# Peptides against a protein of PDB entry 4PAS: the designs that were tried, part 40

Target 1, 39 residues: chain A of PDB entry 4PAS
Amino acid sequence: SVNQASTSRLEGLQSENHRLRMKITELDKDLEEVTMQLQ
Target 2, 39 residues: chain A of PDB entry 4PAS as posed
Amino acid sequence: SVNQASTSRLEGLQSENHHLRMKITELDKDLEEVTMQLQ

## One batch from the design tools (peptide; made by RFdiffusion4, then SolubleMPNN)

Design b1_p26_2_s2
Fold by OpenDDE base, seed 2:
Structure b1_p26_2_s2 (fold): chain B 39 residues (1-39), chain A 26 residues (1-26)
Amino acid sequence: as target 1 above (39 residues)
Amino acid sequence: SELEEKLKHLRMELEEVKKDLEELEK
């Protein structure tokens, strides 16, 4: 149904949003670690 | 140095992910 398609799309976008936010956190930590190694 | 190159690549990847997030939020 239209509602099922809309909710499925929203769930996919929410999942991707969460993934991207987690990736940002991971990269920030990696950057911190490399920066510390360069000091 | 190798560490400087790693830092450079990580910064580039971070900016790309931030762009993807901004695109998603439109």
Scores: peptide ipSAE 0.102, ipTM 0.623, DockQ to the pose 0.895
Fold by OpenDDE base, seed 3:
Parts: sequence; C-alpha cells; structure tokens
Structure b1_p26_2_s2 (fold): chain B 39 residues (1-39), chain A 26 residues (1-26)
Amino acid sequence: as target 1 above (39 residues)
Amino acid sequence: SELEEKLKHLRMELEEVKKDLEELEK
C-alpha cells in the first residue's frame, strides 16, 4: 500500500541519516586525531 | 607529508558525507 511504501521509505531514510551522522562523528574524531599529530 | 595527505583526504570525505546528509534533508 501507499502507507506501507511511505513507511518503508521513511525507515530507510532514517537509517541512512543515522549512518551518515555516525560517519560524520567518526570522521570528526579521525580529523581531530590527525590534527593533534600534526601539532 | 603523509599526515597532511591523510588530513586532506579525511576533510574531503567529511564534506562528501555532509553533502549526502544535506541531500537527504531536501
């Protein structure tokens, strides 16, 4: 149904959003560590 | 230096991920 499709789409977007946010956090941490090593 | 290159690549990857996130928020 349209509702099922919309729900699945939303859940997919939410999971991807979470994944991307976690990746950003990881990269920020890596950047911090490299920056510290360059100091 | 190798560390500077790593930093450069990490910054590029971060910007790409941020762009992907921005696209999701459209």
Scores: peptide ipSAE 0.102, ipTM 0.626, DockQ to the pose 0.886
Fold by OpenDDE base, seed 1:
Structure b1_p26_2_s2 (fold): chain B 39 residues (1-39), chain A 26 residues (1-26)
Amino acid sequence: as target 1 above (39 residues)
Amino acid sequence: SELEEKLKHLRMELEEVKKDLEELEK
C-alpha cells in the first residue's frame, strides 16, 4: 500500500542516516588514533 | 609515510560520508 511504501521509505532513510552518523563517529575515532600515533 | 597516507584516506572518506549525510538530509 501507499502507507506501507511511505513507511518503508522513511525507515530506510532513518536507518541510512543512523549508519552514516555511526560511520562518522568511527572515522573520527580512527582519525584520532592515527593522529596520536603520528605525534 | 604509511600512517600519513592512512590519515589522508580517512579524511577523504570522512568528507565523503559527510556529503552523503548532507544529501540525505535535503
Scores: peptide ipSAE 0.101, ipTM 0.622, DockQ to the pose 0.886
Fold by OpenDDE base, seed 4:
Structure b1_p26_2_s2 (fold): chain B 39 residues (1-39), chain A 26 residues (1-26)
Amino acid sequence: as target 1 above (39 residues)
Amino acid sequence: SELEEKLKHLRMELEEVKKDLEELEK
């Protein structure tokens, strides 16, 4: 149904949003570590 | 140096992910 399609899309977007935010956090941590090693 | 290359790569990935997130938030 239209409602099922909409909810599935929203759940997919929410999951991707969470994944991207977690990846940003990981990359920020990695950048900090490399930056410290370069100092 | 190897560390400088790693830093460059990580910065590129970070900007790419931030771009993807911005697109998702539209």
Scores: peptide ipSAE 0.107, ipTM 0.628, DockQ to the pose 0.880

Design b1_p26_3_s1
Fold by OpenDDE base, seed 2:
Formats: sequence, structure tokens, C-alpha cells
Structure b1_p26_3_s1 (fold): chain B 39 residues (1-39), chain A 26 residues (1-26)
Amino acid sequence: as target 1 above (39 residues)
Amino acid sequence: MEKLQKIQQEKQRLEKKLKETEKQIS
């Protein structure tokens, strides 16, 4: 149904949003580590 | 360092994608 399709799209966007946030957090840790190594 | 710059560039790319997903959710 239209409602099911809309819900699935929203859930997909929310999961991608979460994945992106997690990856950005990982990159922040990588940046911290590299910065420490440069000091 | 080149490594630092590459990580920063990747982070910026992902932040742009994040903004796009948030825009679509809203």
C-alpha cells in the first residue's frame, strides 16, 4: 500500500541517517588519532 | 598531513549526505 511504501522509505532514510552519523563519529576518532600522532 | 586532509574531506562529504537525509525525513 501507499502507507507501507512511505513507511519503508522513512525507515530507509532513518537507517541511512544513523549509519552516516556512526561513520562521522568514527572519522572524528580517526581525526583525533592522526592529530595526536602529529603532535 | 595528506591523511588528515583526506579524512576531513571524507567527513565533509558524509556531512552533506547527512543533511540531505535529514531534509528528506523532515
Scores: peptide ipSAE 0.671, ipTM 0.919, DockQ to the pose 0.952
Fold by OpenDDE base, seed 1:
Structure b1_p26_3_s1 (fold): chain B 39 residues (1-39), chain A 26 residues (1-26)
Amino acid sequence: as target 1 above (39 residues)
Amino acid sequence: MEKLQKIQQEKQRLEKKLKETEKQIS
């Protein structure tokens, strides 16, 4: 149904949003590590 | 420095995607 499609889309976007935030956090740790190695 | 730049570029790419998902959610 239209409602099912809408809710599924929202949930998909929310999960992607969460995944992106987590990956960015990981990259921040990588940046910190590389920065330390360059010092 | 190349590794640093690659990570920064990837982060920027993901931040743009994040902004897009937030835009779609809103």
Scores: peptide ipSAE 0.672, ipTM 0.919, DockQ to the pose 0.974
Fold by OpenDDE base, seed 5:
Structure b1_p26_3_s1 (fold): chain B 39 residues (1-39), chain A 26 residues (1-26)
Amino acid sequence: as target 1 above (39 residues)
Amino acid sequence: MEKLQKIQQEKQRLEKKLKETEKQIS
C-alpha cells in the first residue's frame, strides 16, 4: 500500500542516516589519529 | 598529508549524503 511504501522509505532513510553518522564518527577518530601522528 | 586529505574528502562526501537523508526525512 501507499502507507507501507512510505514507512519503508522512511525506515530506509533513517537506517542510512544512522549508518552515515556512525561512519562520520569513525572518520573523525581517524582524522584525530592521523593529525596527532603528523604532529 | 595525503591520507589526511583523503579522509577529509570522504567525510565531506558523507556529510553531504547525511544532509540529504535528513532533508528527505523532514
Scores: peptide ipSAE 0.672, ipTM 0.919, DockQ to the pose 0.973
Fold by OpenDDE base, seed 4:
Structure b1_p26_3_s1 (fold): chain B 39 residues (1-39), chain A 26 residues (1-26)
Amino acid sequence: as target 1 above (39 residues)
Amino acid sequence: MEKLQKIQQEKQRLEKKLKETEKQIS
């Protein structure tokens, strides 16, 4: 149904949003580590 | 170091994607 499609899309976007946030956090730690190594 | 630049570039790419998902959620 239209409602099911809408909720599925939203849940997909929310999960992708969360995944992106987690990966960005990992990259921030990588940046910190590399920066320390360059100092 | 080029590694630093690569990580920064990847982060920038992902942040753009994040903004797009947030835009679609809203």
Scores: peptide ipSAE 0.672, ipTM 0.919, DockQ to the pose 0.977

Design b1_p26_3_s4
Fold by OpenDDE base, seed 5:
Structure b1_p26_3_s4 (fold): chain B 39 residues (1-39), chain A 26 residues (1-26)
Amino acid sequence: as target 1 above (39 residues)
Amino acid sequence: MEKLKKIQEEKHEVEKKLAEVEKQIA
């Protein structure tokens, strides 16, 4: 149904949001590591 | 320096995607 499709889309977007935020956390850790290596 | 730049560029692209997803959720 339209309602089920809308709910599934929202859940997909929320999952992607979480994934992207976790990726930023990983990249920030990588940046910290590289910055330390440059010192 | 190139390694640092590469990670910063990747982070910027991820942040752009995140902004678009958050816009769609709102």
Scores: peptide ipSAE 0.682, ipTM 0.915, DockQ to the pose 0.975
Fold by OpenDDE base, seed 3:
Structure b1_p26_3_s4 (fold): chain B 39 residues (1-39), chain A 26 residues (1-26)
Amino acid sequence: as target 1 above (39 residues)
Amino acid sequence: MEKLKKIQEEKHEVEKKLAEVEKQIA
């Protein structure tokens, strides 16, 4: 149904959103680590 | 340092993807 498709799409987008946010967090940690190594 | 630059570039690409996903959610 339209509702099922919309819900499934939203859940997929929310999962991807979470994944991407977690990746940013990881990259920020990497940036911090490299920055400290350069000091 | 090139490594720092590389991570920053990757972060920028991830942020672009995130912005697109958030646009789709909105």
Scores: peptide ipSAE 0.683, ipTM 0.915, DockQ to the pose 0.966
Fold by OpenDDE base, seed 4:
Structure b1_p26_3_s4 (fold): chain B 39 residues (1-39), chain A 26 residues (1-26)
Amino acid sequence: as target 1 above (39 residues)
Amino acid sequence: MEKLKKIQEEKHEVEKKLAEVEKQIA
């Protein structure tokens, strides 16, 4: 149904949002590590 | 350091994708 399709799309977007936020967190830790190594 | 630059560039690309996803959720 239209409702099922819209719900599935939203769930997919929310999952991707979470994945991307987690990736940013990982990259920030990588940046911190590299920065400390350069000091 | 090239590593620092590369990680920063990747972060910018991820942030761009995140902004697009958040726009679609809204």
Scores: peptide ipSAE 0.682, ipTM 0.915, DockQ to the pose 0.970
Fold by OpenDDE base, seed 2:
Structure b1_p26_3_s4 (fold): chain B 39 residues (1-39), chain A 26 residues (1-26)
Amino acid sequence: as target 1 above (39 residues)
Amino acid sequence: MEKLKKIQEEKHEVEKKLAEVEKQIA
């Protein structure tokens, strides 16, 4: 149904949002590590 | 360093994708 499709899309977007936020956290740690190695 | 630059560039691309997803949720 239309409602099911809308809910599934929102859930997919929320999942992707979480994934992307986690990736940013990982990259921030990588930046910290590389910065430390450059010191 | 090239390594640092690469990570910063990847982060920027991820942030752009995040902004697009958040725009679609809102």
Scores: peptide ipSAE 0.682, ipTM 0.915, DockQ to the pose 0.972

Design b1_p26_4_s3
Fold by OpenDDE base, seed 5:
Structure b1_p26_4_s3 (fold): chain B 39 residues (1-39), chain A 26 residues (1-26)
Amino acid sequence: as target 1 above (39 residues)
Amino acid sequence: DLLKKLLDKRLEELKKKKEELERLKE
């Protein structure tokens, strides 16, 4: 149904958003490590 | 300094990747 399709899309976007947020956090830690190594 | 050069490159790569992901994030 239209509602099922919309719900599935939303869930997909939410999961992707969460994945992206986690990856950004990981990159921030990597950046911190590299910055420390450059000092 | 080879190490500094490599780390500078890695730093820029990570910054670029972060910016890309930030653009994709809602």
Scores: peptide ipSAE 0.086, ipTM 0.603, DockQ to the pose 0.053
Fold by OpenDDE base, seed 3:
Structure b1_p26_4_s3 (fold): chain B 39 residues (1-39), chain A 26 residues (1-26)
Amino acid sequence: as target 1 above (39 residues)
Amino acid sequence: DLLKKLLDKRLEELKKKKEELERLKE
């Protein structure tokens, strides 16, 4: 159904958003580490 | 200093990648 398709799309976007947020957090940690090494 | 240059390059790469991911993130 249209509703099922919409909910599945939303769930997909939410999972991707979560993945991206986690990757950004990892990059922030890496940036912090590199910054400390440069100091 | 070679190590600093390498770290600076890595820093810029990570910043660029972060910006790219931020643009993709809703």
Scores: peptide ipSAE 0.083, ipTM 0.600, DockQ to the pose 0.054
Fold by OpenDDE base, seed 1:
Structure b1_p26_4_s3 (fold): chain B 39 residues (1-39), chain A 26 residues (1-26)
Amino acid sequence: as target 1 above (39 residues)
Amino acid sequence: DLLKKLLDKRLEELKKKKEELERLKE
């Protein structure tokens, strides 16, 4: 159960990390678009 | 130019959000 709790926490952190990375990628695309519009 | 000012503001907002997310990311 301790291992189960640890694995569940790790899975949660991994999923959140992935979500954050995807959001950063979206922001980079938005930044690129805004930058092009400013040119 | 109002449009440029709005875009500059949006750019800065997105940069701030990116920085925040980068800090949270492992």
Scores: peptide ipSAE 0.088, ipTM 0.604, DockQ to the pose 0.053
Fold by OpenDDE base, seed 2:
Structure b1_p26_4_s3 (fold): chain B 39 residues (1-39), chain A 26 residues (1-26)
Amino acid sequence: as target 1 above (39 residues)
Amino acid sequence: DLLKKLLDKRLEELKKKKEELERLKE
């Protein structure tokens, strides 16, 4: 149904958003490590 | 200094990736 499709789309966007946030956190840690190595 | 060059490159790559992900994040 249209409602099911809309819900599935929202869930997909939410999961992708979460994934992106987690990846950003990982990159922040990597950046910290590289920065420390450069010092 | 090869190590510094490699680390600088890695740093820039990570910054670019972070910026890209921030743009994609809702």
Scores: peptide ipSAE 0.083, ipTM 0.600, DockQ to the pose 0.052

Design b1_p26_6_s1
Fold by OpenDDE base, seed 4:
Formats: structure tokens, C-alpha cells, sequence
Structure b1_p26_6_s1 (fold): chain B 39 residues (1-39), chain A 26 residues (1-26)
């Protein structure tokens, strides 16, 4: 149904949003580690 | 180390752009 397609799209976008946010957190930790090694 | 820093910064900028595009669609 149209409602099922809209729900599945929203769930996919929410999952991708979470994945990208977690990737930013990982990259921020990697930046901190490299910055500490440069000091 | 400076090259690695720039590579991580560049990847972060890309991920932030992709995140913005997803958030604009929610």
C-alpha cells in the first residue's frame, strides 16, 4: 500500500541517518587520535 | 600524520554532506 511504502522509506532514511551519525562519531574519534599524535 | 588528518577531515566533510541530504528528506 502507499502507507507501507511511505513507512518503509522513512525507516530506511532513519536507519541511514543513524549510520551516518555513527560514522561522524567514529571520524571525530579518529581526528582526536591523530591530533594528539601531532602535538 | 598531517596527510592522514586531512584525509579524515575530507571524509568527515563528505559524510556531513550526505547526512544533510538524508535529514532534508525525513
Amino acid sequence: as target 1 above (39 residues)
Amino acid sequence: LEKKLKEIQKEKEKVEKDLKKVEEQI
Scores: peptide ipSAE 0.687, ipTM 0.915, DockQ to the pose 0.967
Fold by OpenDDE base, seed 2:
Structure b1_p26_6_s1 (fold): chain B 39 residues (1-39), chain A 26 residues (1-26)
Amino acid sequence: as target 1 above (39 residues)
Amino acid sequence: LEKKLKEIQKEKEKVEKDLKKVEEQI
């Protein structure tokens, strides 16, 4: 149904949002590590 | 090391742009 397709799209976007936020956290840790190695 | 730092910063900027595009669609 249209409602099921809209819900599945929202769930997919929420999952991708979470994935991208976790990736930012990983990259921030990698930045910290490289910054520490430059000191 | 400085090259690696700039590469990570560039990837972070890309991921942040992708995140904004997802958040605008929610």
Scores: peptide ipSAE 0.688, ipTM 0.915, DockQ to the pose 0.973
Fold by OpenDDE base, seed 1:
Formats: C-alpha cells, sequence, structure tokens
Structure b1_p26_6_s1 (fold): chain B 39 residues (1-39), chain A 26 residues (1-26)
C-alpha cells in the first residue's frame, strides 16, 4: 500500500540517519585519539 | 599524525553533509 511504502521509506531514512550519526561518533573518537597523540 | 587528523576531519565533514541530506528527507 501507499502507507506501507511511505513507512518503509521513513524506516530506511531513519536507519541511514542512525548509521551516519554513529559514524560521526566513531570519527569524533578517532579525532580525539589523534589529537591526544599530537599533545 | 597531522595528515591523519586532516583526513578524519575531511571524512567527518563529508558524513555530516550526507546526514543533512538524509535529515532533509525525513
Amino acid sequence: as target 1 above (39 residues)
Amino acid sequence: LEKKLKEIQKEKEKVEKDLKKVEEQI
């Protein structure tokens, strides 16, 4: 149905949003580690 | 180390741009 297609799209976008946010958190950890090694 | 820092910062800036595009579609 149109509602199922809209829900599946939203769930896919929410999953990708979460994945990208988790990737930013990983990169922030990597930045912290490299910054500490430069001090 | 400074090169690695710049590479991570550049990848973060790319991921932030991709995140913004996903958030604009939600």
Scores: peptide ipSAE 0.688, ipTM 0.915, DockQ to the pose 0.954
Fold by OpenDDE base, seed 3:
Structure b1_p26_6_s1 (fold): chain B 39 residues (1-39), chain A 26 residues (1-26)
Amino acid sequence: as target 1 above (39 residues)
Amino acid sequence: LEKKLKEIQKEKEKVEKDLKKVEEQI
């Protein structure tokens, strides 16, 4: 149904949003580690 | 180290742009 397709799209976008946010957290940690090594 | 810092910063800017595009679609 149109509702099922919309729900599955939203769930996919929410999953990708979470993945990208977790990747930012990883990159921020890597930035902190490299910044600390430059001090 | 400075090269690595710049590479991570550049990847972060890319991921933030991709995140914004996903958030605009939600």
Scores: peptide ipSAE 0.688, ipTM 0.915, DockQ to the pose 0.962

Design b1_p26_6_s2
Fold by OpenDDE base, seed 4:
Structure b1_p26_6_s2 (fold): chain B 39 residues (1-39), chain A 26 residues (1-26)
Amino acid sequence: as target 1 above (39 residues)
Amino acid sequence: LQERLEQIQKEKQEVEKKLEEVEKQI
């Protein structure tokens, strides 16, 4: 149904949002590590 | 080390752009 397609799209976007936020957290740790090595 | 820092900063910027685009669609 149109409602099921809209719900599945929202769930996909929410899952991608979570994945991207987790990737930012990983990259922030990598930045911290490299920054400490440059001090 | 500086090149590695710039690489991670660039990757972060590309992830942030994708995040902004996903958040505009929610």
Scores: peptide ipSAE 0.692, ipTM 0.915, DockQ to the pose 0.967
Fold by OpenDDE base, seed 1:
Structure b1_p26_6_s2 (fold): chain B 39 residues (1-39), chain A 26 residues (1-26)
Amino acid sequence: as target 1 above (39 residues)
Amino acid sequence: LQERLEQIQKEKQEVEKKLEEVEKQI
């Protein structure tokens, strides 16, 4: 149904949002590690 | 190390742009 397609799209966007936020956290850790190695 | 720092900063900026685009669709 249109409602099921809309819900599945929102769930997909929410999962991608979470994935991207986790990736930022990983990259921030990598930045910290490289910054510490430059000191 | 400096080149690696710049690479990670660039990747972070690309991820932030994707995050903004996802957040505009939610």
Scores: peptide ipSAE 0.692, ipTM 0.915, DockQ to the pose 0.968
Fold by OpenDDE base, seed 3:
Structure b1_p26_6_s2 (fold): chain B 39 residues (1-39), chain A 26 residues (1-26)
Amino acid sequence: as target 1 above (39 residues)
Amino acid sequence: LQERLEQIQKEKQEVEKKLEEVEKQI
């Protein structure tokens, strides 16, 4: 149904949003580590 | 170390851009 397709798309976008936010958190830790090594 | 910092900053900017595009579709 149109509703099922919309729900599955939203769930896919929410999953990708979560994945990208987790990746930013990893990169921020890597930035902190490298910045600390440069001091 | 400076080159690694610039690499991570660039990767972060690319991820933030993708995040903004996903958030505009939600």
Scores: peptide ipSAE 0.692, ipTM 0.915, DockQ to the pose 0.955
Fold by OpenDDE base, seed 5:
Structure b1_p26_6_s2 (fold): chain B 39 residues (1-39), chain A 26 residues (1-26)
Amino acid sequence: as target 1 above (39 residues)
Amino acid sequence: LQERLEQIQKEKQEVEKKLEEVEKQI
């Protein structure tokens, strides 16, 4: 149904949003580590 | 180390752009 397709799209977007936010957190930690090694 | 820093900064900017595009669709 249209509702099922909309729900599945939202769930996919929410999952991708979470994945991307976690990746930013990892990259921020990697930036901190490399910055500390440059000091 | 500097090249690695620049690479991580670039990757972060690419991820942030993707995040913004996903957040506009929610």
Scores: peptide ipSAE 0.692, ipTM 0.915, DockQ to the pose 0.965

Design b1_p26_7_s1 (from b1_p26_7, 19 letters changed)
Fold by OpenDDE base, seed 4:
Structure b1_p26_7_s1 (fold): chain B 39 residues (1-39), chain A 26 residues (1-26)
Amino acid sequence: as target 1 above (39 residues)
Amino acid sequence: MEKELKELDQLIKDLNEKLKQLLAQA
């Protein structure tokens, strides 16, 4: 149904958003480590 | 010091690859 398709798309977008947020957090940690190594 | 520089170089490389992957997937 249209509702099922919309729900599945929303769930996919939410999952991708979460994945991207986790990758940003990982990059922040890597950048912090590089910064500490330069000090 | 040479070991520390190599570790730094690897961290920069890893960060660059992660950035590229994130940008390709965004």
Scores: peptide ipSAE 0.039, ipTM 0.478, DockQ to the pose 0.074
Fold by OpenDDE base, seed 2:
Structure b1_p26_7_s1 (fold): chain B 39 residues (1-39), chain A 26 residues (1-26)
Amino acid sequence: as target 1 above (39 residues)
Amino acid sequence: MEKELKELDQLIKDLNEKLKQLLAQA
């Protein structure tokens, strides 16, 4: 149904959002390490 | 110093690749 398609799409977007947030966290850690080495 | 610079260069390279992947997948 239209509702099932909408909920499945939302769940997909939520999982992708979480994945992207985890990648940002990884980038923050790498940036912190670079910053520490430059100090 | 050369060792530390190479380590930094590798970290920057890895960061850039991760950033590119993030931007391509967003």
Scores: peptide ipSAE 0.040, ipTM 0.477, DockQ to the pose 0.072
Fold by OpenDDE base, seed 3:
Structure b1_p26_7_s1 (fold): chain B 39 residues (1-39), chain A 26 residues (1-26)
Amino acid sequence: as target 1 above (39 residues)
Amino acid sequence: MEKELKELDQLIKDLNEKLKQLLAQA
């Protein structure tokens, strides 16, 4: 039970990390577009 | 130029909202 709880927590953290990385990538693309429009 | 400015304003708005969401989740 303790090991299953730890594994499930790790999987949750991994999925959230992936989601946050995807959001950062999206922000970087939007920032690039803003930068191009300012040039 | 006015169309481009409106697009820029919308992009800034979208970036700000996405940033707020990231900060709220930190």
Scores: peptide ipSAE 0.039, ipTM 0.480, DockQ to the pose 0.071
Fold by OpenDDE base, seed 1:
Parts: C-alpha cells; sequence; structure tokens
Structure b1_p26_7_s1 (fold): chain B 39 residues (1-39), chain A 26 residues (1-26)
C-alpha cells in the first residue's frame, strides 16, 4: 500500500540519517585531533 | 617533528577519505 511504501521509505531515511550523523561525529573528532596537533 | 608531521599528514588523509565517503553516500 501507499502507507507501507511511505513507512518503509521513512525507516530507510531515518537509518541513513543516523549513519550520516555518526559519520559527522567521527569527522568532528578527527578535526579536533588535527586542530590539537596544529596548536 | 618529522614523525609528528607524518602523523598529521596521515590523519588529514584519513579525514579526507571519510569525508569523500560521506559525500558519496549522502
Amino acid sequence: as target 1 above (39 residues)
Amino acid sequence: MEKELKELDQLIKDLNEKLKQLLAQA
């Protein structure tokens, strides 16, 4: 159904959003380490 | 100092690869 397709798409987008947020956090940590080494 | 520069260079390379992967998957 249209509702099932919408729900499945939302769940996929939510999981991808979470993955991307975790990668941003990892990048922020690496950037912090670079910043500390440049000081 | 040379060791520290190499470590920094590797860290930047790793960061660039992670960023590239993030952008490709976004």
Scores: peptide ipSAE 0.040, ipTM 0.478, DockQ to the pose 0.071

Design b1_p26_7_s2 (from b1_p26_7, 20 letters changed)
Fold by OpenDDE base, seed 3:
Structure b1_p26_7_s2 (fold): chain B 39 residues (1-39), chain A 26 residues (1-26)
Amino acid sequence: as target 1 above (39 residues)
Amino acid sequence: DEEKLKKLLELIKDLIEQLKKLLEEL
């Protein structure tokens, strides 16, 4: 149904948003560590 | 070269922080 397709699309976007937030947090930490190692 | 690299890393951190804010608004 249109509702099932919309729900599955939303769940997929929420999962991807969470994954991207986690990756940005990881990159922020890695850049902080590299910045400290260069100081 | 090292100081330029530090400045580039700081600019990338600032960009990530801006992207984090935009993601919180979505």
Scores: peptide ipSAE 0.128, ipTM 0.631, DockQ to the pose 0.102
Fold by OpenDDE base, seed 1:
Structure b1_p26_7_s2 (fold): chain B 39 residues (1-39), chain A 26 residues (1-26)
Amino acid sequence: as target 1 above (39 residues)
Amino acid sequence: DEEKLKKLLELIKDLIEQLKKLLEEL
């Protein structure tokens, strides 16, 4: 149904938002580690 | 070259922090 398609799209966007947040946190940590290795 | 790399890493960290703020608004 249109409602199921809208719900599945919202769930997909929420999951992608969460994935992007986690990936940014990972990159922040990796950059911190690289920075410490260069000091 | 090392100092340039450190500055680039700092700029990337600043960009990540800006992206984190934008994601929190979504």
Scores: peptide ipSAE 0.131, ipTM 0.627, DockQ to the pose 0.103
Fold by OpenDDE base, seed 4:
Structure b1_p26_7_s2 (fold): chain B 39 residues (1-39), chain A 26 residues (1-26)
Amino acid sequence: as target 1 above (39 residues)
Amino acid sequence: DEEKLKKLLELIKDLIEQLKKLLEEL
């Protein structure tokens, strides 16, 4: 149904958004560590 | 240290790319 397709799309976007936020947090931490090593 | 500077640059580049992707999925 249109509602099932919309729900599955929203769940996909929410899971990818969560994945990207976690990856940004990981990279930010790695950037902070490298920045501290350059000081 | 040149290798530390290269690593820092790559991390910044990767962060920018992830932020762009995150904005596309809003």
Scores: peptide ipSAE 0.125, ipTM 0.620, DockQ to the pose 0.071
Fold by OpenDDE base, seed 2:
Structure b1_p26_7_s2 (fold): chain B 39 residues (1-39), chain A 26 residues (1-26)
Amino acid sequence: as target 1 above (39 residues)
Amino acid sequence: DEEKLKKLLELIKDLIEQLKKLLEEL
């Protein structure tokens, strides 16, 4: 149904949002490490 | 130039922090 498609879309967006948040946190850590290595 | 690279990394870090804030609002 339209409601099932909407719920599956929301769950997909929530999962992708979580993945992106985790990836940004990883990149932030990696940049901090590289910045310290250059000092 | 190492100082240019450091400044670029800091700018990228600042951009990531801005993206983190925008994501926390979603």
Scores: peptide ipSAE 0.134, ipTM 0.638, DockQ to the pose 0.100

Design b1_p26_7_s3 (from b1_p26_7, 20 letters changed)
Fold by OpenDDE base, seed 3:
Structure b1_p26_7_s3 (fold): chain B 39 residues (1-39), chain A 26 residues (1-26)
Amino acid sequence: as target 1 above (39 residues)
Amino acid sequence: SEEELEKLKKLIDDLNKKILELLKKQ
């Protein structure tokens, strides 16, 4: 149904959003390490 | 030290790779 397609798309977008947020957090940590090494 | 500079360079290269992978997956 249109509702099932919309819910599955939303779940896919939510999981990808979570993945991207986790990757940003990893990058922020790596940037902190770079910053400490440059100080 | 030269060793610490090489570690820093590797870290920057790894970050750039991660950024490119992030952008490709958007």
Scores: peptide ipSAE 0.037, ipTM 0.472, DockQ to the pose 0.070
Fold by OpenDDE base, seed 2:
Structure b1_p26_7_s3 (fold): chain B 39 residues (1-39), chain A 26 residues (1-26)
Amino acid sequence: as target 1 above (39 residues)
Amino acid sequence: SEEELEKLKKLIDDLNKKILELLKKQ
């Protein structure tokens, strides 16, 4: 149904959003380490 | 020191790799 397709798409977008947020957090930590080494 | 510079270079290379992997997985 249209509702099942919409819910599955939303769940996919939520999981990808979470994955991207976690990856950004990893990059932020690496940038903090670089910043500390450049000071 | 040369050792500190090499550590920093490695960290930048690892960061760039992570960025490229993030972009490829989008």
Scores: peptide ipSAE 0.037, ipTM 0.468, DockQ to the pose 0.068
Fold by OpenDDE base, seed 1:
Structure b1_p26_7_s3 (fold): chain B 39 residues (1-39), chain A 26 residues (1-26)
Amino acid sequence: as target 1 above (39 residues)
Amino acid sequence: SEEELEKLKKLIDDLNKKILELLKKQ
């Protein structure tokens, strides 16, 4: 149904959003380490 | 030191790789 397709798409977007947020946190930590080495 | 510069270069390269992999997986 249209509702099932919308729910599955939302779940996919939520999982991708979580993955991207975790990756941003990892990159922020790596950037902090670079910044500390440049100080 | 030269060793510290090589460590920094490696860290920058690893960060750039992670950025490219993130963009590719979007």
Scores: peptide ipSAE 0.037, ipTM 0.472, DockQ to the pose 0.069
Fold by OpenDDE base, seed 4:
Structure b1_p26_7_s3 (fold): chain B 39 residues (1-39), chain A 26 residues (1-26)
Amino acid sequence: as target 1 above (39 residues)
Amino acid sequence: SEEELEKLKKLIDDLNKKILELLKKQ
């Protein structure tokens, strides 16, 4: 149904948003480590 | 030290790879 397709699309977008947030957090940590090594 | 510089270079290369992979997966 149209409602099932909309729900599945929202769940896909939510999972991708979570994946991207986790990757940003990983990059921020790696940048902090670089910054500490340059000091 | 030269060893510390090589470790730093590797870390920068790994970060750049991770950034490119993030952009490709968007």
Scores: peptide ipSAE 0.037, ipTM 0.471, DockQ to the pose 0.071

